# Designs tried in a protein design run: peptides against a protein of PDB entry 6RGO. Part 280

Target 1, 392 residues: chain A of PDB entry 6RGO
Amino acid sequence: MALKLLGFNQDATCFSVISSNKGVTIYNCDPFGKCFELEKSTSNDEELDFLVEMLFSTSLIAVVDKTIGASKRKKLKIVNTKRKATICELTFPHEIMDVIMNRKIICVVLKSDQIFVYDISCMKLLRTIDVRGEKLKSTSKFRNSEAVGDIGVRVSLSTDNNSILCYSSYSKSDKENAPLNDIVVFDALKCIQINVLPAVHQSNIVCIACSPDGMLMATASEKGTIIRVFKTIDTENDEPILVNEFRRGSRPSRISEMKFNHDNTLLACVGESDTIHIFALPVTTTEADANEDDTLQQSSHSLSSSINGLQYISKGLANRFGKIIVSKIPTQSQQRHVAYIKIPENAKYRIGFPKDTTNTIHICGEDGNYLVYSIPRNEVGPCTLVKSNTFD

## One batch from the design tools (peptide; made by RFdiffusion4, then SolubleMPNN)

Design b2_p23_5_s1 (from b2_p23_5, 7 letters changed)
Fold by OpenDDE base, seed 2:
Structure b2_p23_5_s1 (fold): chain B 392 residues (1-392), chain A 23 residues (1-23)
Amino acid sequence: as target 1 above (392 residues)
Amino acid sequence: SSLSEEELEKLKELLKEAEEELE
C-alpha cells in the first residue's frame, strides 16, 4: 500500500499516516497500535492527501482534506476522535498549507502566505499575520505568485503554553524575488512580535523547528547543508544570538523536518538523504543552580570539556546599512552530528522525541517501519535500534 | 464565522476531556 507520513504529535506518543486504502490512521507508540482511523469519504482511486494535527495524545485533532477534486482544501475540521464526530468546521479564503497546535493555540498557514492564529478554547481568531502584506509595506514589488509552489511560509510553534511562534518572512530586499530568509519570532498568545532575525540564510528557509520551551529555533535553507540554531527571545546588543551552526553535509539535500528533544540538548534532522543526523546542543546551565555549594563530587565527566572552542564570535559585522549579517561562524567551528541513523534512500521518514526519555528518538517511514533508537551520549556514532514495529 | 453555541459547547467538552488526559 502507498503510505504517506503526516508525522508525530508534539511529544512523539502518536504518529499519523495516510493509507491509500483506509484514509488517515493514527498509531499509538506505546503500546504500539492503532488508536484512531478516519475513513476516506470517497470510493475513488484518488490520491489521498490530508493534514492532521493531533493535540498530544488527546481526542482532539485538526483535519484538512486536501485530496484532489475535494473542494475541502480550505476547510479545517476539529474532530473528537473518541466520538468520531466533527465538532466544528472553519473555512479559509485560500488552501491550507499547514496546521500546528499546542494546548492554547492553533495556527493555520494558507497558500496566500497568511497565518491565522486561533485561541483553541473557543476557535476565536486572535490575529491574521500577512507575511506578503508585511513585505509590501516594506517593498513596492509583489512576488509573482506563480513561482515555485514548494516555497511558502514555514512555521513552528513551541509545545509549551508560552506559544512562541517562529515563521519565515520575506527579506526587505528591493529584488522582485526576495527570498523567505528572515525569521519572525511571535508571541501567539499576546499577538506581539518579539524578535526579527534578518537574512539567517542566503536562500529561502524551507524548515524551521522551535524548541518545546520556545527558547531556541533551528533553521535550514533549500541547500540543507547548514543548520543554524538561534535564541528566539534573547538578543545581544539588539542583535540575534546564533548559538550553534551545524553542518549536515557537503552536498545539497533538502531537510523536511527538524526537532529538538524536550531538554534542548539534541537537535535531529531528516529529509531526502539516507541519514537522520542528531546534533548535540550546549547545555545552557541556568544560572540558578550555581549557588548551592553542595559538595557532591559526582565526577560526571559531561562532554562539556571539548566544547571550549565555541568562542561566542558575537562579531556582528554591523555593516553601515544596518543589515545584521549573521556572523558566519567560521567553517572550522561548524559542528558535525554526534549521532546518526541510516534510513532507506527513497523512504520519507518523520522524527519525534519522547518527553520521558531524552536519549531516545522515534522515527517512522513510508516503508511502514516505526523504529525507536537509543542515542549515544559519550561517543560519536550510530544510534542503536531498541524497538521495531510495522504498520500498513 | 463564529462557532454556534452548540459547537462551542462540544468544543469545551472536548477540551475538558483533553485537559484531563494531559494531567
Scores: peptide ipSAE 0.522, ipTM 0.939, DockQ to the pose 0.795
Fold by OpenDDE base, seed 1:
Structure b2_p23_5_s1 (fold): chain B 392 residues (1-392), chain A 23 residues (1-23)
Amino acid sequence: as target 1 above (392 residues)
Amino acid sequence: SSLSEEELEKLKELLKEAEEELE
């Protein structure tokens, strides 16, 4: 049977899949098993397409049926999984492209490059963000959005109550084909723009991850070779703070998903490549407890050789992009530990970090595998498989 | 569109059940 992965929930306690014959199934991760099933409403051999966003491990899900006709693609259902009942239905002017939520906010992304921000407690519209509306003041030509394939507005929302929304926006370039390479940071509760990060990549942004606390964001472009991590709120001299720049690989490959772990110490990425990459983030030690002079002579075992590729802070980016004040990350923290997981070629995988185990990652594949891996802390190497389950 | 009073009540009940599941 063809499986299509929808992904993990916010805390990686559940994941959602589409089965061509059954409809939507939600699995619990521990104990592993089916927790909810949404049956296919039609007997037609049409390829099933759904959006499902679950509120953590709760009975609240948001569902969009994208399978049947142009009308259903514009409808968001809120469903009580325990009652198996639709609580409410919202209709949008355009096709729904993405849905993201936390305990306070639902964001709905439309094919029109609009983001609708709702208060979950009453489904009241707080804000409509028109990502094109700022561009339309400069370029009157409606290029038919049909021909620009998979390029749309990307969003990520913090899982905390602060509800920091990061979204891709069009650069202010006078060019008719301005890329989606700006990031806007938005307080979804207050409906205030907090920050704008201009031209964070040279090409369109295709993946964004916000940290659980909303303090960090990761971005990847269509090239998927470089991942950048920024502070969301904090600025230095009104300029964006670049915390990290990671190299996933030398070959272009689309990144489909990125996730931070719960304590912001790890960033994972997955996509079209045979490898999930896990990057170590430097712990920002607040300067306070640096008093203990513990002269641990960490023996300088020269893991010198393979790290040479990460030292290309390209001097050339500093001239064309405004002064991204790369705060001088002390050169000693350049030992970016990278862990990896090998996955089957051509299998799509999704990733999630559980809350309680910061060195554990959950993954699931369209091959019907749910896998739990342990992440090595202090070494570059493969993750260790801890648990495996299968689903159909 | 605004929710009906009945939809709003069912939503509040669902959210209350969801908060109790997250504690």
Scores: peptide ipSAE 0.530, ipTM 0.941, DockQ to the pose 0.847
Fold by OpenDDE base, seed 3:
Structure b2_p23_5_s1 (fold): chain B 392 residues (1-392), chain A 23 residues (1-23)
Amino acid sequence: as target 1 above (392 residues)
Amino acid sequence: SSLSEEELEKLKELLKEAEEELE
């Protein structure tokens, strides 16, 4: 059967799949099993396409049916899974491309490069962000809707209540074909833009991850060779906004998903390659926790000594305030993965980090495998398979 | 479009059940 993965929820307690025969199925990770099924609305042999966003392990899901006709692709349903009932339906002017949520906010991304920000408690529209509208002051040429369907606005939302929204935006270059290589950081609750990171890559950004707390953001371009990690907020101490640069590989390969673990110590990436890569992040000690146990400092020092070798070569791109955001990091000082998982070359995989086990990763494949891996702490190497289940 | 009073009440109930599941 053809499976299409929708992904894990925010805490990797559940994952969603489309089965060509059954419709949408949500699986619980532990105990492993089906927790919800959305049956096909049509008897036709049409290829099923859905967006499903689940609010953690709760009975609240957002659903978009993309299978049949341009009208359904513009409708967001909020569904109670316990009651098997649609609570409400929102209709948009354009096709829905993505839906993300946390406990406070739902963001809906449209094919028009608009982001609709809603208060989940009442489904009130807080803000419409027009990512094109900031560009339209210079060139009236609508990107024809026939431009390759794969280059659009990318978004990520913090899973916490701070609701930090990171999204890709068009560079202010006078060129007709400005890339989506800027990042905007937005407080979705207050509806305030808090930061702008210009030209974080040379090409379009195709993947963004926000940390659970919204303090960090990871980005990858169409090349997928370099992952950059940024602070979302400018620190008072003139600390560099670019905190890490990771090398996934030497060959171009698209990254489809990135995730931080719940304590911001790991960043995982998956995509078209045969390898899931896991990178170690420096522990950002906030000055407040400096009073307890001396024992964890020794492992952090070995990672920090490799970071201090980041000689920022002074020819970076300046931010809106003339600050250099992206310096040329020498290729030799780029950190590699600390751990990896081998996956089948032709199978799409999704990744999630469970909340309670920071050295565990959940993965699921369109091959029908749900796998739990342990991440090595003291050595660079392969992850160890701990648990496996199959789904159809 | 604003939700109806009935949709808003069903949404509040769903969110309350979701908050109780997350504590």
Scores: peptide ipSAE 0.515, ipTM 0.938, DockQ to the pose 0.831
Fold by OpenDDE base, seed 4:
Structure b2_p23_5_s1 (fold): chain B 392 residues (1-392), chain A 23 residues (1-23)
Amino acid sequence: as target 1 above (392 residues)
Amino acid sequence: SSLSEEELEKLKELLKEAEEELE
């Protein structure tokens, strides 16, 4: 049967799938099993398409039926899974492209490049972010909507109550075809823009991850060869702080998803490649616990690479068009993965980090595999399979 | 569009149940 993966919830306690025969199924990760099923609304052999965003492991889900007709694609349902009841339905002017939530906020991304920010407690609209409207202030022509392939506004929301929203925006360019290569950092609760990271890639951003605490964000372009990690809020001399630049690979490959673990020590990425890559982030060791004298001289080549403050040498080559190009970290200082998982070629996988076990990763595939891997701490190498389950 | 009073009550109940599940 054709499975489509909707992904993990915020803490990787559950994942959602579309089964061509059953509709939407939500699985619990531990104990492994079905926890909710959304029946098909139609008897038609049409290819099912849904958005499902779950509030952690709770009975609250947001659902968009994208299968049939332009009207359903504009409707967000909030569902109580325990009661099997629709609580409310919101209708949007355009097709819903993405839905993301935490305990405080729901963000709805439209095909119009608008982000609707809601207070979850009352479904009050707090803000409409018009990413095109910001572009139109710089570039008067609407792109004809037909060439809107897989390139749209990307969003990620912190899973904490701070509700840091990172989204892709159009670079300030007089070119009709300005790329979605800026990042805006937005406080979704206060409805204020915190930061703008201009031209973080040369091409459109296709994947964003915010850290659970909202302090970090990862970005990948259509090339998917380089992942950049930035601070979200902090700036140095009013310039964005690039924390890491990771090399996923030499060959272009789309990254479909990235996630931080709950302590911001790991970043995982998955996409069209046969490999999930896991990168280590520099742990800001607070100096305090340096006192326990345990002299185990294991030559931990602590890859305390002194990430000497990568002075973002904004050699603002203000090319004639004022584009700040993010200075490329020299290829020699680009970090590789610390761990990896091999996945079947052409199988789409989704990733999640559980909250309580920072050295484990949950993955699920359109091949019907749910897999738990242990991540090696001190060695560069493959992850170890700890648990496996199958779903249909 | 604003929620109805009934939808708002059901939403508050659902969120209360959800927060109790997350504690």
Scores: peptide ipSAE 0.530, ipTM 0.941, DockQ to the pose 0.792

Design b2_p23_5_s2 (from b2_p23_5, 7 letters changed)
Fold by OpenDDE base, seed 4:
Structure b2_p23_5_s2 (fold): chain B 392 residues (1-392), chain A 23 residues (1-23)
Amino acid sequence: as target 1 above (392 residues)
Amino acid sequence: SELSEEELEKLKELLEEAKKELE
């Protein structure tokens, strides 16, 4: 059967898939099994497409039927999975491209490059973010690229209550073909722009991950060779703080998903390559806890990998046009993965980090495999398979 | 469009159930 992965929920306790025969199925990870099914509304042999965003393992899901020819591509349904009932339906002016949520906020990304920010508690619209800005609305011939994989606005939301929204934005070039290579950091609760990271890549950003706490953000471009990690809120001399620059590979390959683990010590990435890469992040000691005397012995497990000093190249070179160019970390100082998982070629995988086990990663594939891996912490190497299940 | 009172009540109930599942 053709499976299409929808992904893991925020804590990797569940994942959702589209089965060509059954519709949407949600699986629980532990104990492994089906927890919800959304039946096909149509008997047509049409290729099913859906967005499903879960509120963790709860009975609240957001669903969009994106099936081709369906008039429903503009409709967001909030569904109670226990009752199998639609609670409410929101209709948008344009096709829904993405939906992301946490305990407080739902963000809906439209094909119009608009982000609608809702208070989940009442489905009240808090903000409409127009990523193109008002002047570009008139010339938005929506690229009729029906191609699965179009360059559009990317979003990521913190899973905490701070509700830090990171989104890709068009660079301030008067060119109609401005790349989506800026990042905006937005407080989704207060509806305030916190930060702007200009030109974080040379090409369009295709993947963004926000850390669970909203303090870090990872970005990847269409090239997918370099992943950059920034602080979201903190700035140094009003310039963006580049925390890490990771090299996924030398060959271009699209990154489809990135995730931080729950303690911000790991960043995983997956995409069109045969390899899931896991990178170690430096422990960001928040300076705030310097006052309490509790001698928690930092077991400095010296990962004897010479993490050659992170030269904080904070100096954004303002180019001749006053644009901050994020300083490229020298190619020699680009960190490699600390761990990896080999996946079948041409199989799409999704990734999730469970909350309670920071050294564990959940993955699922369109090949029907749900796999749990242990991540090595003391050495660079392959992850160890701990558990496997199959789904259909 | 704003939700109806009935939709808001059902949403509140769903969120209260969801909160208990997250505790």
Scores: peptide ipSAE 0.474, ipTM 0.928, DockQ to the pose 0.833
Fold by OpenDDE base, seed 1:
Parts: sequence; C-alpha cells; structure tokens
Structure b2_p23_5_s2 (fold): chain B 392 residues (1-392), chain A 23 residues (1-23)
Amino acid sequence: as target 1 above (392 residues)
Amino acid sequence: SELSEEELEKLKELLEEAKKELE
C-alpha cells in the first residue's frame, strides 16, 4: 500500500499517516498502536491527500481533505476524535497549504501566501497576515504564481503558550522576482511583529523550525546545504543574532523537516537525502556558574582539519549582506557533535523529539517503519536503534 | 464566519477535555 506521512505531533507522542486504502490513521508512539482512524470519504481509487494537525495527544485534530475538488481543499474541520464528530468547519478563499497549532493558536497558511491566525478557544480570527501584500507595495506586476509551484510561505509555531510564529517573507528588493528569504517573527497572541531577519539565505526558504520555547529558529533554503539558527526575539544593535551555522552536506538536497529537542540542545533535519542529521547546539551557559577552573586540557588534536573550511565563508557573506554581527561563536565549540541516522534511499521520513528523553529521537517512514533512536551526545557517530515497530 | 453557539459549546467542551488530557 502507498503510505504518505503527515508527521509527528508537537511532543512526538503520536504520528499521522495516510493509507491509500484506509484514509488517515493516527498512531500512539508508546504504547505503540492505532489510536484514531478517519475513513476516506470516497470509494474511488483517487490519491488521498490530507492535512492533519493534532493538538499534542488530545482528542482535538484539525483536518483538511485535499483529495477531491478545489472546494474541499479550502475547508478546515475541527474534529473530536473520541466522539468521531466534526465540531466546526471553516472555509477559506484559497487552498490550504499548511495548518499548525498549539494550546492557544491555530495558523492556517493559504496558497495565496496569506496566514490566518485564530484563537483556538473560540475560533475567532485574530489576524490575517498578507505576505504578498507587503511585497505589492514595491512590485506592481502580479506574476502568476502558478509557475513556481513548490515555493510558498513556510511557517513554524512555538509549542509553548507564548505562541511565537516564524514565517518566510519576500525580501524588499526592486526585482520582480524577490525570493522568500526574509523571516518575520510574530507574536501570534498579541498580533505584533517582534522581529524581521532580512535575507537569511540567498534563495527561497523551504524549511523553518521554531524551538518549543520560541527563543530559537532554524532555517534552510532550497539548496539545503547550510542550516542557520537565529535568536527569534533578541537582537544585538538592532541586528539579528546568528547562534549557529551548520553544514548538512556538500551536495544540494531539499530539507523537508527540522526539529529542536525540548531543551534546545539538539537540532535534527530530514529530507531527500539518505541521512537524518542531528546537530549539537552550544548550551549558552549563563555566566553565573562558570567559576570552576576545571582545566580539562584534553588533547583536541585530531578533528581540527575538517573545520577550517567554515572560517572562509564567514568573511565573504559579511561584505554583501549587512553586518550580521556574528557574535563571536566561541571558536572552541568547533567540535560540532553531529549524530546521524541512515535511512533508505527515496524513503520519506518524519522526525520528532519526545519531551521526557532529550537524547532520544522518534522517526517514521513511508516504508512503514516507526523507529526510536538514542543520540550520542559526546561523540560524532551513528545513533543507536532502541525500538522498532511496523505500521500499514 | 463566526461559530454558532452550539459549535462554540462543543468546541469549549473539546478544549476542556483536551486540557484535562494535558494535565
């Protein structure tokens, strides 16, 4: 059967899949098993397409049936999974491209590059963000957006109650073809723009991850070779703070998903490559407890050689893009511990970090595998498989 | 469109159930 992955929920306690024969199935991760099924609305051999966003492990899901007809692709259903009942239905002017939620907010992304922000408690519209409308003040020509079918607004929402929304926006360039390479940071509760990070990549942003607390964001472009991590709210001299720059690989490859773990110590990425990458984030020790002089002179000899390439890229970008004050990333934390998981070629995988185990990652594949890996923290190496299950 | 009173009450019930599942 063809499986299509919808992904993990916010805390990686559940994941959702589309089965061509059954419709949508939600699985619990522990204990592993089916917790909900949504039957397909039609008997036809049409390719099933859905958006499903679950509110953690609760009975609340948001569902968009994208399978049949342009009208259904514009409808969001809120469903009680225990009652198997639709609570309400919202209709949008354009096709729904993405749905994200937390305990406070639902964001709906449209094909029109609009973001609708709702208060989940009453489904009241708090804000419509028109990402194109900001561009139209600079560029008169409506180029028919049909031709670049895969480039749209990307969003990520913090899983906490602060509800920090990060979204891609068009750069302020006089060019008719301005890329989606700016990031806007938005307080979704107050409906206030907090920050704007200009030109964070040279090409369109295709993946964004917000940290659970909303304090960090990760970004990747169409090239998928470099991942940048920024502070969301904090600025230095009104300039964006670049915390990390990771290199996933030398070959271009699309990144489909990124996730932070719950303590902001790890960033995982997955995409079209045969490898899930897990990057260690330097813990910003608050200055207080750095009193103990533990002179661990341990012999840093061998790993120095491969990292010399990163110093050259920093000088070149600083001249053309405004002074991104790369706060001195302590050159000593150059041992970017990177863990990895090998996955089958051409298998699409999704990733999630469980709340209770900061060194564990959950992954699921369109191959029908649900896998739990342990992440080595102190070394560069493969993750260790801890648990495996299969689904249909 | 605003939700009906019945849809609002069903949504409120679902959110109170969801809140108890998160505690």
Scores: peptide ipSAE 0.470, ipTM 0.928, DockQ to the pose 0.842
Fold by OpenDDE base, seed 2:
Structure b2_p23_5_s2 (fold): chain B 392 residues (1-392), chain A 23 residues (1-23)
Amino acid sequence: as target 1 above (392 residues)
Amino acid sequence: SELSEEELEKLKELLEEAKKELE
């Protein structure tokens, strides 16, 4: 059967797939099994295309049927999975490209490079972000370059209640084909722009991940060779703080998804490569816990000792023309993966981190495999397979 | 379009169910 992966929910307790024969199926991860099925609206052997975003493990899902007719591709349904009922339907002026949510916010990304931000509690529109309109205000020569193919606005939302939205924006360059290589950090609840990270890559950003707490953001370009991790809110001298620069590989390969674990200690990436890469992040010790008592010298030799080299505060050379060139972290300080998973060549996989086990990763493939891996903490090497299930 | 009162009630019920599932 042809499977298409929709991905994991926010805490990797569930994942969603499109089955050509059945429609949308949601699986529970533990205990493994089907928890919801949405039947296909058509009897025809048409290629099914859906967006499904689940609110954690709850009965609330957002669904977009993209299979048939340009009108359906503009409709977002909120569905109660227990009742198998549509609660409400929202219609948009353009095709829906992506839907993301947390406990507070739904963001809907349109093919028009618009982001509609909704309060989930009442489906009230809080903000329309017009990423193209921002460029039009900055550039006298906005060509409506038809965004050719896969290049569009990318978004990621924090899974917490702070609702930090990170999205790709067009650079302020007078070039007709300005890349989507800026990032905007937005408070989706307050509807305030918090930060702007200019020119974080040389080419279009194709993948963004926000940390669960919204404090970190990872970005990858079309090249997918370098992943950059930034602080979202914090700035140093009004400049973006680059926390990490990771090298996925030497060869270009598109990254389709990135995820932080729940404690911001790991970043995973997956894409067109035969390898899921897992990177270690420095533990940001919040300065607050430094004052409590000396006594418990429990010798947790945390891997803190080897990371002494990362104090390259990227002095952004603010060139006189306001181009914050994110200082290239010297190629010597580019960290490689600490762990990896080999996946079948040309298999599409999705990734998720469970909340309760920070050293565990969930993965699922269009090959019908759901796999749980243990991540090594003390050694650079392959992850260990802990559990496997199959789905159809 | 604004939601109808019935859609808002069903949405509130769904969200109250979802809150209990998240506790």
Scores: peptide ipSAE 0.463, ipTM 0.926, DockQ to the pose 0.838
Fold by OpenDDE base, seed 3:
Structure b2_p23_5_s2 (fold): chain B 392 residues (1-392), chain A 23 residues (1-23)
Amino acid sequence: as target 1 above (392 residues)
Amino acid sequence: SELSEEELEKLKELLEEAKKELE
């Protein structure tokens, strides 16, 4: 049976799957089992495609039927899973490309490079963000390419109540083919642009992750060889906005998903490669907890000494104020993974971090495996398999 | 399009159930 993974919810307590025979199934992770099924409404042997975004482990889901020919690709349904009932349906002018939510906000990304920001409590539209801007509306080249993997706007939303939205934007280059290599940081509740990070990669951004607290963001380009981590807010201190640069690999490979753990100590990435990579983030010691546990300082010092070696070679791209955001970090100071998981070749996997265990990762595959791994703390190496389940 | 009063009430109920599941 062909499975298509939709991914984990925000706290990795559930994951969603499309089964060709059943439609959408949501699985609970612990205890492992089916918690919801959305039956296939059409008897046609058409390849099912859906977006499903779940609000944590709750009865609230957002659903988009993206199945070819279904004519529903412009409709967002809010569903009560306990009642098996549609609460409301929103219709958009263009095809829905992505849906992301937290406890406060739903963001809907359209094929038109528009982001619609809603208050979840009343489904009121707070903002329409036009990523192309008003000037570029005249060039009617809608990317009509039905090509699976077309370069569009990428978004990530913090899982907290601050609702920090990070999205990819077009660079201000006078070139007709401006890359999606800028990042905008947006307060989705206040509807205010917080920051703009120009040219964070040389090519289009294909993956973005926001930290749960919205304080950090990770980016990857089409090359997928380098992951960059940025602060979302400019601190008053002359601290660099670029806090980390990680090397996933030497070979180009698309990254499909990145996730921070709940305490911002780990960043995981998955994609077309046979390996999930897990990177350690330096703990930003807020000044307060400097007193007690001496033992964690030794691992932080080895990581911090590599970051302090970031000689800002001054030929990076200037921000909007002439500050260089992206220096060429020497290839020698690029940190590698601290942990990894080997996955089957050509199997698509999704990742999630559970809230209760900072050193555990949940993964699920289109091969029908749900796997729980323990992440090593004191050594660089493979993760240890703790639990496995199968789904159909 | 604004939600109907019935859709708004069903949405509030769903969100109040969701809050209790998140506590």
Scores: peptide ipSAE 0.461, ipTM 0.925, DockQ to the pose 0.828

